# Peptides against a protein of PDB entry 4JHK: the designs that were tried, part 25

Target 1, 212 residues: chain A of PDB entry 4JHK
Amino acid sequence: EDYKIQSFDLETQKLLKTALKDPGSVDLEKVSSVIVDQSLKDQVFSREAGRICYTIVQAEAKQTNGSVFRRNLLNRLQQEFKAREETRKRSTQEWVCLVSFICNIFDYLKVNNMPMVALVHPVYDCLFRLAQSDALKNEEEVDCLVLQLHRIGDQLEKMNVQLMDELFNLLRDGFLLQEDLSSMGRLLLLEILEFRAGGWKLSDTAQKYYYS

## One batch from the design tools (peptide)

Design b1_p18_1_s1 (made by RFdiffusion4, then SolubleMPNN; from b1_p18_1, 8 letters changed)
Fold by OpenDDE base, seed 3:
Structure b1_p18_1_s1 (fold): chain B 212 residues (1-212), chain A 18 residues (1-18)
Amino acid sequence: as target 1 above (212 residues)
Amino acid sequence: SAEEKLKALDEELLKELS
C-alpha cells in the first residue's frame, strides 16, 4: 500500500512509515500528534490520515495487543472537538479540516467493521454546526458539509436516522429560505438533498449537472 | 484484549464527546 505522506519532512515520513510497520518502536503519542496537526492544516491529507490511523491501530493490536496510538489519537481529537468553536472563530480552514478529520476517523477507524459509536454524536454535532445559517453562507463550510455527507452520510443515517432527518430539514430550509447563500452553495445543497433522496447515490446525469 | 480496550475507550469517549 502507498500512503500519501509527501507533505511531511523526510524525518516525519520515516517516523510514520516505521509506525505503520513496527508501532512498538516509535513514540505513538508523537505519531498521533503529528497526524492530527497535519490533518488540521490539510483537508486532503485528512482523508489519508484516516487510512493511516487505521493501519497503525491494526498493527499495534497485532504486535502488542495494545491501543496506545488510538488512545492518544482520540484524546487529541477530543481536545480539538471541545475547542471547535474557538477553532472556527480563528480559522474557517482549520475548522473544516477538523470536521473532515473527525468524519474520516469515523469512516476508517472501525471495530469489527462497525463504526465507533462514540463518534456518532460528535460527527452529527459538527455537521449540524455546518448546517446553521451563519455557516451555510460560507461556501467553504458548505463544501465541507456536502463532502462529508457524500462520504459517510449513508453510514451516519444507519446509526441515527432521526438526527439525519433533522439535519436535512435544516439543509432544506437553508436552500429554500436563506437569502445570503452563494450560487454554488445553493447548488451544492440542492445536490446533497437529491443525493440522499436517491438513496445516497447520484445518477450520471445529475453528476454532470452539478459538477460539470 | 485490544478489542476490549478499544471498546472501553469508546465508552469513555462517548461520555465526554456527546
Scores: peptide ipSAE 0.028, ipTM 0.656, DockQ to the pose 0.801
Fold by OpenDDE base, seed 1:
Structure b1_p18_1_s1 (fold): chain B 212 residues (1-212), chain A 18 residues (1-18)
Amino acid sequence: as target 1 above (212 residues)
Amino acid sequence: SAEEKLKALDEELLKELS
């Protein structure tokens, strides 16, 4: 498979390719660090990172019955999560990349098609942070919020419908009451409200209205 | 199966993280 790792230097590409095929022969802590570092810089890569991580987890389980990579990955993720407010203060881009990465890990690192329970609250915490008034006024953060809800909202709701209701109460209030939203931000909030109301689906007509 | 192995590893990991 093609894992779109061309953005890395050749040495790192080799490391990643080896990890995908023969994880027992590489430093899996280093591999996890490289993936996280790049995911914090490139939101597009963060999606690919989820797929890569899942593949490495499977490969290690099959080869050595180990979980070294997953443990290191989640440990690093936890560290970044704990520092999320400082990250947001330093760089909005890095912050939304972090959220995207956490959500993608939630989406891809499933066992028996079930999400990791340990990631549910961290994901919601990130989404709730994006739903605060100081974040909703930033279009980049709204974009991130809406994108993640499109990707994993239905899964998250199944894990905790109460938290999802609370989150969408904030989004509705933001849409209706917050005055310093951008036009696009307001449109995106309306769209995601309708998206959930429609069972996490949009009609073709609605799709054209919001995204054409 | 591979899936069963992953399930077992996941359960162990969840215990460590909880």
Scores: peptide ipSAE 0.024, ipTM 0.644, DockQ to the pose 0.349
Fold by OpenDDE base, seed 2:
Structure b1_p18_1_s1 (fold): chain B 212 residues (1-212), chain A 18 residues (1-18)
Amino acid sequence: as target 1 above (212 residues)
Amino acid sequence: SAEEKLKALDEELLKELS
């Protein structure tokens, strides 16, 4: 199976490939750090990163019954999460990459085919931050918010429906009451409201309307 | 088991991240 890691230099690519096949032979702390660093720069990669991380976790578990990679990965994520406000102030792009990565880890890095409970609140915290008025006026943040909800909203709701209700109350209020939303931002909020209302699915008509 | 270790890690991190 191929992984999209062409954005890394050749040495790092080799490191990652080795981690995927023989995790016990590499510095898994370094591997985790590299993946996180790149995910904070490239939102597209962040999705692939989730898959890569899952594969490494499984490989290490099978090979050595270890969890070094996962531990280091999550510790790094925790550090970045704690610094999320600073990241947001420094770079919206890095902020949305962080959110995207956390959400993708939630999506892919499952334990016993279940989402990690430890990630539920961090994910919600990120999404709630994106749902604040100062974030909703930024189309890039709205794009991120809506994208993540499309990807993991149904799973996340199953973990905590109360928080999801609260989140969508903010989104509804933003859609209805906030005046400085971009046209596209407003459209995206409407779409995601309908998306959830439809059981986290879009009708064919809605799909055409919002994404044609 | 590996699965148990992962679950234990999850539980340990829950307090820190939540």
Scores: peptide ipSAE 0.026, ipTM 0.675, DockQ to the pose 0.874
Fold by OpenDDE base, seed 5:
Structure b1_p18_1_s1 (fold): chain B 212 residues (1-212), chain A 18 residues (1-18)
Amino acid sequence: as target 1 above (212 residues)
Amino acid sequence: SAEEKLKALDEELLKELS
């Protein structure tokens, strides 16, 4: 399987390719650091990063029964999560990249097709932060929130329906009551409310209406 | 399988991260 790593220099590409095939022959801490750093800068890469991480985790488990990569990855994620408010203050772009990356890791790092329970609350905390009034007025944050809910909302709800209900109460209130939403932001909130109400599914017609 | 091995390691890893 091919992975999209062309944005890295040749040396780093070689490192990543080796990690995917023979993780025991490389510094897995360095590999995890490189992946996280790039994911914090490029939201598009964060999706691919999830796939890469999953493959490396599987390869290491198969080769050495080890979990060095996953441990380093999750430790780094925890550090970034703890500093999320500072990141948001510094750069909205970096903040939404962080949220996107955490959500993608939640989506891809599964064991027996089950998500890691330890990531549930951190993911919800990020989404709740995006659902606050000061974040909802920023279209970039609304885009991120809605995108993540489209990707993993159904999975998150299965893990904790009460938190999902609380989150969507905030989104409903934002849609109905907040005055400084952008037109697109308001439209996206309405769409995601309908998306969940429809069992986390959209018809092709509805998708075209909101995203064409 | 690799996935089965990961399942066996999950509890220990989650404890370390908690």
Scores: peptide ipSAE 0.027, ipTM 0.683, DockQ to the pose 0.362

Design b1_p18_1_s2 (made by RFdiffusion4, then SolubleMPNN; from b1_p18_1, 5 letters changed)
Fold by OpenDDE base, seed 2:
Structure b1_p18_1_s2 (fold): chain B 212 residues (1-212), chain A 18 residues (1-18)
Amino acid sequence: as target 1 above (212 residues)
Amino acid sequence: SADEKLEQLDQELLEALS
């Protein structure tokens, strides 16, 4: 399969390609760091990064029954997660990239074809942070929140419906009560509220209303 | 199994985040 890694220099592309095919022949700690670093800069890449990570994990498991890449990846994620407030303060863009990446890892990096239980709370913590009043006023953060919920909301709810209920209580309150939401932000919140209410699906009429 | 080992690793590494 082809992976979208054209944003990297040629040397790094080669590194990634080798990791995908022969993970035992490369520095998997370096590979994980490169992927995380780029994911923190490019939200579009973060989606692809999840797929890449899954492939490398599977390749290493098949080749050596090892978990070096996964260990390093998760360690790096833990570091970034712990520093999330600092990241948010420094750059909203980097913050939403971080959230996107964590959510995409949750989406793609399955264990026994199931989401990693250990990522459930971290993902919710990120989404809850995006659902706070100071974040909801920022359209970029709202965009990120809504996007992730569209992508993995149904999976997250299956893992913990109580947290999802609490999250959406915040979103509902934000939609109804918060005055400094942008028009688009308010629209997006309404859409995601309806999206969940519809079983994480949009009707044809709703699709046209919100996205046409 | 390999998957079980990975799951265990995940729990150990991310315990502080839960």
Scores: peptide ipSAE 0.029, ipTM 0.663, DockQ to the pose 0.698
Fold by OpenDDE base, seed 4:
Structure b1_p18_1_s2 (fold): chain B 212 residues (1-212), chain A 18 residues (1-18)
Amino acid sequence: as target 1 above (212 residues)
Amino acid sequence: SADEKLEQLDQELLEALS
């Protein structure tokens, strides 16, 4: 199994590869820090980061029955989540990377093939923040919101349909009532509304309409 | 089980997030 870690220097790549195969032989705190730091800078890496994290967690559990990596990862995630508003103020890019990372951790870091229940509300909190008027006017935030809903919306709904209904009420209102949406932002909101209405699926025709 | 222990740990560590 190959992992996309080309964005790191060779030494760090070696560290990550070793962590994936033999987690007990490396500093897992350092590994977690490297992964989180990069995920907060590169949204593309966030998807891969989730997969990497899951693999390391499983490998450590099997090798030593340990949870050092998972503990460090979640602690760091908690710190970043708590500071999310400050992060958003400082950098929209870092903020959307944070959201993307949290969502991808939710998507990949499963226990017994189930999402971590503890991440459900934090994920919704992030998505609700992106659904506020001040965020919807920023296309970068809308892009992030819609992307995450495409990736994990169906899973989130299964965990809490009431919150999903509330979230989409906000999105509907934003689409219909908010005047300072970009054209692309409005299009994306419409698409995601249709996406959910279609059972978190789009027809080929609709897919082409919105994304071609 | 190990998985159950991990789940418990996750819940404890992320309690402040919920």
Scores: peptide ipSAE 0.031, ipTM 0.658, DockQ to the pose 0.704
Fold by OpenDDE base, seed 5:
Structure b1_p18_1_s2 (fold): chain B 212 residues (1-212), chain A 18 residues (1-18)
Amino acid sequence: as target 1 above (212 residues)
Amino acid sequence: SADEKLEQLDQELLEALS
């Protein structure tokens, strides 16, 4: 399988490639830190990062029955999550990258083909934060919120339907009542409301209407 | 299983997040 790691320098690319094939021969703490650092800067990479992380976890488990990489990765995620409000205050871009990364880790790091239960509430906490009035007025945060719900909303709902109902109550209220939403933000909220109502599916016609 | 054990360890590790 090919992985999109061309944004890294050659030395780091070599490190990542080796980690994917022979994780026991590299510093897995360093590997995890590199992946997290890049994911906090590049939201697009965070999606690829999920795949990379999953592959490394599987490779290490198979090679040594170890979990050093996964432990370091989750420890770093915990640190970043705890500091999420400070991150948001410092940079909206870094904040949405953090949310995207956590959501992508939830999506890819499955145990027995199931999402990690430990990540359910942290993911919801991030999404609820994006659903607050002060965040909904920022189109960049709305974009992130809607993107994550498109990617993992159905999985999250299966884990806790009550929290999903509460989240969408906030989104509905934001759509109907909040006055300082951007036009695009309001459109995206409407779309995601319809997306869930349709069983987390969107027709091709609707796709063109909202995103073309 | 090994996967179940790993999940339990992760749950403990991420306890502060919940």
Scores: peptide ipSAE 0.030, ipTM 0.660, DockQ to the pose 0.620
Fold by OpenDDE base, seed 3:
Structure b1_p18_1_s2 (fold): chain B 212 residues (1-212), chain A 18 residues (1-18)
Amino acid sequence: as target 1 above (212 residues)
Amino acid sequence: SADEKLEQLDQELLEALS
């Protein structure tokens, strides 16, 4: 399977490729740090990062029955999550990348085909933060919120429907009541409201209406 | 086992992030 790691220098690409095949031969703490650092810079990579992380976790489990990589990865993620408000103040882009990364880790790092329970509340916390009035006025944050809900909303709802209902109450109120939403932001909120109402599906007609 | 370690980590993460 091919992984999109062209954004890294050649040395780092080699490191990642080795980690994917022979995780015991590399410094897995370094590998995890590199992946997290890049995920905080590139939201597109964060999706690929989830897949890469899953593969490394599986490879290490098979090779040594170990979990060094996952431990280091989640420890770093924990640190970034704790500092999320400072990150948001410093850079909206880095904040959005952090949310995207956490959501993608939730999506890919499954145990026995089940989401990690420990990630449910952190993911919801990030999405709730994006659903606050001060975030909804920022189109970049709305883009992130809507994107993650398209990707993992169905899974998250299965884990906690009450939190999902509360989240979408905020989104509905934002759509209806908030005055400083951009036109695109308002459109995206309407789309995601319709998406969930349709069972986390979007008709072809709706797709053309919102994204053509 | 790896699964047991993951469960332990999951619990630790839950406690730290909640």
Scores: peptide ipSAE 0.030, ipTM 0.680, DockQ to the pose 0.755

Design b1_p18_1_s3 (made by RFdiffusion4, then SolubleMPNN; from b1_p18_1, 9 letters changed)
Fold by OpenDDE base, seed 4:
Structure b1_p18_1_s3 (fold): chain B 212 residues (1-212), chain A 18 residues (1-18)
Amino acid sequence: as target 1 above (212 residues)
Amino acid sequence: SAEDKLKALDEEMAAALS
């Protein structure tokens, strides 16, 4: 399998590759820390991080029947989630990376092929935060919100349709009522509204309209 | 089992993240 870890130095890449194949031979706490740290800096990597994490979790479980990596990963995730408002105040970029990372973990880190129920509300909390007026005026946050909904919206809805309805009520209100949205932000909100309305799919015509 | 341990962790996380 090809994992997108080019952003790391060669030594760290070797560490990650070893963790993927032989997790018992490396410090899994260190591995988890490296993955989380990079995910908070690089949204491109955060997109891949969930898949990497899942692979390591499965490899450790099979090799040693252990869960050291997952425990450390989720503990760190909990810490970052709790500090999310401070992160947002400090750096929009770090905040959207955090959201992306949490969503990606939700997407890939399955238990018995099911999403971790514990992550459902944290994911929604992040998305609801992005749907607030002060966030909708920031195009970076709108981009993040729409991106995550494109990636995991259908899965999230299956977990809790009521929260999804509430979220999209906010998005609709933002689209219709908020005056300080950027043109692109408004376009993205409209697109995501249509995306969900279409069963989390876009027609070829709509795809061309919004992204071509 | 490993899966049981992971489920237990999920429950722990649910309490921690709620």
Scores: peptide ipSAE 0.028, ipTM 0.676, DockQ to the pose 0.869
Fold by OpenDDE base, seed 2:
Parts: sequence; structure tokens; C-alpha cells
Structure b1_p18_1_s3 (fold): chain B 212 residues (1-212), chain A 18 residues (1-18)
Amino acid sequence: as target 1 above (212 residues)
Amino acid sequence: SAEDKLKALDEEMAAALS
């Protein structure tokens, strides 16, 4: 398989490639740290990171029946999640990368073909933070919020419909009541409201309207 | 409150991932 790891130096690329094929031969704590660090810098990579992580988890399980990588990954994820407010204050870009990464891990790291229950509330917490008024006024945060809901909203709802209802109440209120939204932000909120109302899919007509 | 909910989510994650 082709993994988009060209942004890393050659040594790190070798490390990642080895982890994908022979995870028992590398320091999986280091591998997890490298993946998380890069995911915090590059939102595009954060999606690839999910796929890479899944592959490493599967490879380790098959090779040694171990879960060292997943444990280290989740421990690092927990640390970053706990520090999310500080991250947001320091860099909006790193914050949205963190959210994107957590959401992509949720999307790809399945246990018995089901999402990890332990990630449900952390994901919702991130999305709820993006749905606050101080975040909704920032188009970069709105972009992130809407993107994640497009990607994993249907899965999240299946895990906890009550939280999803509460989240979308905030989004509706933001759309209707908040005055300092950008035009694009308001449009995106309307689109995602319609997206969920339509069963987490967008009609061809709506697609043309919002994304033409 | 919203703040309480966020705090609860943090605690749940800490418990689940620890």
C-alpha cells in the first residue's frame, strides 16, 4: 500500500515503513510520537495518520498479539486532549489539527469493526468546543467542525444520539443567533444542519449550492 | 452546564484511556 509519508525525513520514513511491516522490530512509542507530532502540524496528514495507525495496530496484533502501539498512541492522545485549551490558545492551526487527528483515529481505529467507545466522548468534547460561540466566529474552526461531521457524524450519532442532538442545538443557535459569523461560516453551518437532517447525506442540488 | 459537561467528558476520557 502507498502511504503518504514523504513529508518525513528518510530516517523517519524508514521507521514508519518498518513499523507497518515489522512493528516488533521498532520502538513503537517513538513511532506513535512521530505520528502524533506530525498530525498536529498537518491536517492533511492527520487523515493519513489514521490509516497508518490502523495498519500498525493490525500488524502488531498479527505479529505478536500485542497492543503496545495502540496503548502509546492513546496515551499521547490523552495528553494532547487534556492540553487542548492551551493548544487552541497557542495555535488555532494546531488545535484544528488535533481535532482532525482525534476524529480520524476514531474513524480508522476500530475494535471488532466498531468504533472505540473510549474515543466517543473525547471526540464529542472537541466538537462541542468548536461549536462554542468563540470558536464559531473563526472560519478555520468552523471548517474543521463541518469537515469532521461530514466524515464521522453518522458514526458518532450511532454511538450517542443525545450528544449529537445537543451539539446540533448549539450549531442551530449559532446559525440563527450569532451575529459575528463569517458569511462562509454561516453557510457551512446551514449546510451541515441540512446534511444531518437529510440522513447524513447531501442531495445533488444541495451539493451544487453549497460547494459549487 | 456546558462547562460541567466538558469537565465530565475530560474525566471520562482520563478514566477510559488510563
Scores: peptide ipSAE 0.031, ipTM 0.540, DockQ to the pose 0.112; fails the geometry check
Fold by OpenDDE base, seed 5:
Structure b1_p18_1_s3 (fold): chain B 212 residues (1-212), chain A 18 residues (1-18)
Amino acid sequence: as target 1 above (212 residues)
Amino acid sequence: SAEDKLKALDEEMAAALS
């Protein structure tokens, strides 16, 4: 399998490959830190980080029935989440990578094929932040918001429909009332509003309109 | 308010992941 780790140096690649197959032989705290650090800098890797993390979790469970990696990963995630406003102030790119990473962890790091309940509100918190007026005016943040809702919106709604309704009320208001949206931002908000209204899917006609 | 919601969710995550 290709885990998109080519961006790392050879030593780190070896570390990650070993973690995927023989997690008991490496420092899993270090592995988790490497994954989080790279996810904050690289959007491509951030998209794949959830899958990598899940594989390591499963490998450790099978090998030692342990959960050291997951514990360290979630601890680091909590730290980054707490500092999210400072991260956003420092770098929009790192902020959207953080959101993407959290959403990918939610999507892939499941227990008994169920989402981790503890991640539901953190994910919503990030999406609500992206739905604020000061974020909606930034196309990069709108891109991130819409992308995550496309990927995990249906799962999130199943966990808490009330929060999803509130979130989309903000998006509707942004679309209708906010004056400093970019043309692309406005288009993306319209698309995601229609996406949810259509049961988290696009019609063939809508697909061609927005993406062709 | 939106700010209140963000604070509440932040605290909830801290408790859940601690």
Scores: peptide ipSAE 0.029, ipTM 0.533, DockQ to the pose 0.111
Fold by OpenDDE base, seed 3:
Structure b1_p18_1_s3 (fold): chain B 212 residues (1-212), chain A 18 residues (1-18)
Amino acid sequence: as target 1 above (212 residues)
Amino acid sequence: SAEDKLKALDEEMAAALS
């Protein structure tokens, strides 16, 4: 199976590949650290990171019945989540990467094909933060918010529809009432409102309209 | 079991992040 890890140097690529196949032969704490660090720098990799993490978790479980990687991964995730406001203040880019990473872990790191319950509220907390007025005025944050909702909105809603309703109330208010939204930001909010209303689907025509 | 460990970690994570 091909993993998108070309952004790493050759040594790190080898480390990751080994972790995927033989996790017991590598330092899984180091592996988790590398994945998190890169995910905080590259939002595109954050998507791939979820898949990589899932594979390593499964491989370790099968090989040694261990959970060292997952423990280290989640510990680091916890630390980053707790510091999310400081991260946002320091760098919007790092903040949206963090959100993307958390959402992708939610998407891929499942137990018995079910999302981790522990991640539901943290994900919502991140999305709610992106839905605040001070964040909605930033197009980069709106992009992140809308992207995550496209990816995991349907799954997240199944976990807690009440929170999803509250979230979308904020998005609707932002779309209708907030004055300092960018044109693209406003368009994206409208699109995601329509996306959910359509059962988390859009027609090809609508997609072309919003993303042309 | 591995599943039990994962479940326990999930619960621990929930407590820590709440």
Scores: peptide ipSAE 0.027, ipTM 0.669, DockQ to the pose 0.804

Design b1_p18_1_s4 (made by RFdiffusion4, then SolubleMPNN; from b1_p18_1, 9 letters changed)
Fold by OpenDDE base, seed 4:
Structure b1_p18_1_s4 (fold): chain B 212 residues (1-212), chain A 18 residues (1-18)
Amino acid sequence: as target 1 above (212 residues)
Amino acid sequence: SADDKLKALDEELKKALS
């Protein structure tokens, strides 16, 4: 399979390829760190990173019945999550990359075909932070919020519908009451409100107008 | 325009929430 790792140097590519095929022969802590570091720089990569992580987890489980990679990955993720406010202050780009990565891990790294319960509140905490007024006025953060809700909103709601209701109350209030939203930001909020109302599916009309 | 799209989506949202 092609995992789109051409953005890494040759040595790192070899490391990742080996981890995918023979995880027991490499330093899985190092592998996890490399993946997280790159995901914090490239939001597009974070989607692929989720798939890569899942594959490595499965490969290690099959080969050694181990969970070294997953443990290291989640530990690093928790560290980054705890420092999320500092990250946001330092770089909006790194912040949205972090949120994207956490959401993609939630999406791909499932146990018994179910989302990891431990990731539910961290994901919601990130989305709630993006739904605050100081974040909603920033189009880059709104883009991230709406993108993640499109990708994993339905799964998150199944895990905790109360939190999802509270989140969307904030989004509705932001749409209606916040004065410094950009036109595009307001459009995105309205679209995602409609998206959930339609059962987490995009209507034909919404698709036509939003993506035309 | 963005304004036109917003108006269109607003109408669709009203229908979806009704």
Scores: peptide ipSAE 0.008, ipTM 0.400, DockQ to the pose 0.014
Fold by OpenDDE base, seed 3:
Structure b1_p18_1_s4 (fold): chain B 212 residues (1-212), chain A 18 residues (1-18)
Amino acid sequence: as target 1 above (212 residues)
Amino acid sequence: SADDKLKALDEELKKALS
């Protein structure tokens, strides 16, 4: 399987490949740091990082029954999450990459085939931040918000329907009341509102108009 | 156009929320 690690230098690629197959032979703290760092810079990698992390976690568990990688990963993730406002101020790109990364970790890094409960509130907090007026006026942030809801919205709702209701109240209000939305932003909000209302899928009519 | 798409989706949304 292709893990899309071409953006790394050759030495780092080798490190990651080794971690995927023989995690006991590498510094897993370093590996976790490398993955997080790149996820903040590369949107393509950020979207794939969850799958990579899951594979490393499984490999370590199988090899040594260890959880060093997961522990380091989650610790670093928490640090980045706490600094999310600073990240957003510094770089919108890094901010949306962070959100994408957190959402992908939620999607792939499961325990006993269930989402990690500890990630539920951080994910919602990120999505709520994207749903604020100052973020909704930025198409890059709206794109990120809508993309994540398409990917993991149904899973998140199962974890906490009340938070999802509150989130979509904000999105509805943004769509109806916010005057400085771009045409595309408004279109995306309307689409995602319909997406949830339709059971987290697009109607045939909506799909036709939006994607053709 | 984007405006036409918005109108169409608005109608679909009304149906979905009804």
Scores: peptide ipSAE 0.005, ipTM 0.355, DockQ to the pose 0.014
Fold by OpenDDE base, seed 1:
Structure b1_p18_1_s4 (fold): chain B 212 residues (1-212), chain A 18 residues (1-18)
Amino acid sequence: as target 1 above (212 residues)
Amino acid sequence: SADDKLKALDEELKKALS
């Protein structure tokens, strides 16, 4: 299996490759830190990061029945999550990368093929933050919100439908009542509302309306 | 335009949410 790690220097690439095959031979705290750092810089990488993390977790479990990597990863994630408001103030780009990373970890880092319950509220907290009026006016944040809901909305709803209802109430209100949304922002909100209403699916015709 | 799309899709949304 090929992993997209070309954005790292050669030494770091070697570190990651070794972690994927022989996690016991590397500093897994360092590995987790490197992955998180890069995920905070590159939203596209965050998707790959989820897959990489899952593979390392599985490799360590198989090799030593350990969970050092996962523990370190989640600890770092928690630190970044706690500082999310400061991150948002500093850089919208870093903020949406953080949200993307958390959501992708939720998507990939499953236990017994089930989402980690511990990640449910952090994910919702991020999405609720993106659903606030000050965030909805920013297309970059709306893009992130809608993207994550497309990726994990169905899974997240299964974990807590009440929170999902509350979230979408905010999105509906934003669409209907907020005056400073961009046209594209409004379009995206409308699309995601329809997407959920359709059982987290979108018809081909609707797809053309929103993305063509 | 995006505005035109919104008007058209709003009706579809109403149907989907009904």
Scores: peptide ipSAE 0.007, ipTM 0.380, DockQ to the pose 0.014
Fold by OpenDDE base, seed 2:
Structure b1_p18_1_s4 (fold): chain B 212 residues (1-212), chain A 18 residues (1-18)
Amino acid sequence: as target 1 above (212 residues)
Amino acid sequence: SADDKLKALDEELKKALS
C-alpha cells in the first residue's frame, strides 16, 4: 500500500513504515504523537492519517494482540480535544485540522466494522462548535464543518439521530438568520442541508452546481 | 453567479424537504 508520508523526514518515514509492518519493533507512543502532530498542521494529511492509524492498529492486533498504539492515539486525541478552545483561539487552521483528524479517526478506526462509540460525542462536540455563530462567520470553519458532514454525517446520524437533528437545527438557523455569513458559507450550509435531506447523497442539481 | 447557484439550490432544497 502507498501511504502519503512524504511530508515527514526520512527518519520519520522509516519509523512510520516500520510501524505499519512491524509495530512491535518501534515506540508506538512516539508514532502516535508524530501522526497527531502532523495532522494538526496538515488537514490533507489528516485523511491519510486515519488510514495509517487503522493499519497500525490492525497490524499491532495481529502481531501482538496489543492495543498500545490505539490507546496512545486516543489519549493524545483526548488531550487535544480538551484543549480545543485554546487551539481555536490560537489558530483556526490548527483547530480545523484537529476537527478533521478526529473525524477521520472516527471514520477509519472502526471496531468490528462499527464506529467507536467513544468518539461519537467528541465528534459531535466539535461539529457543534463549528456550528456556533462565531464559527459560522468564518469560511474556513464552515468549510471544515461541511466537509466532515459530507464524509461522516450518515455514520454519525446512525449513531445518534437526535444530536444530528440538533446540529442541523443550528445550521438551518445559521443559514436563515445569521447576517455575517459569507456568500460561500451560506451556499455551503444550504447544500449540506439539502445533502442530509436527500439521505446523505448529492442531488443532481447539487452535483451540477458544485462540480460542473 | 453565486446568487444564481444559491437560488437554484434553494429551490432544490424546497423540493427535497417537501
Scores: peptide ipSAE 0.007, ipTM 0.390, DockQ to the pose 0.014

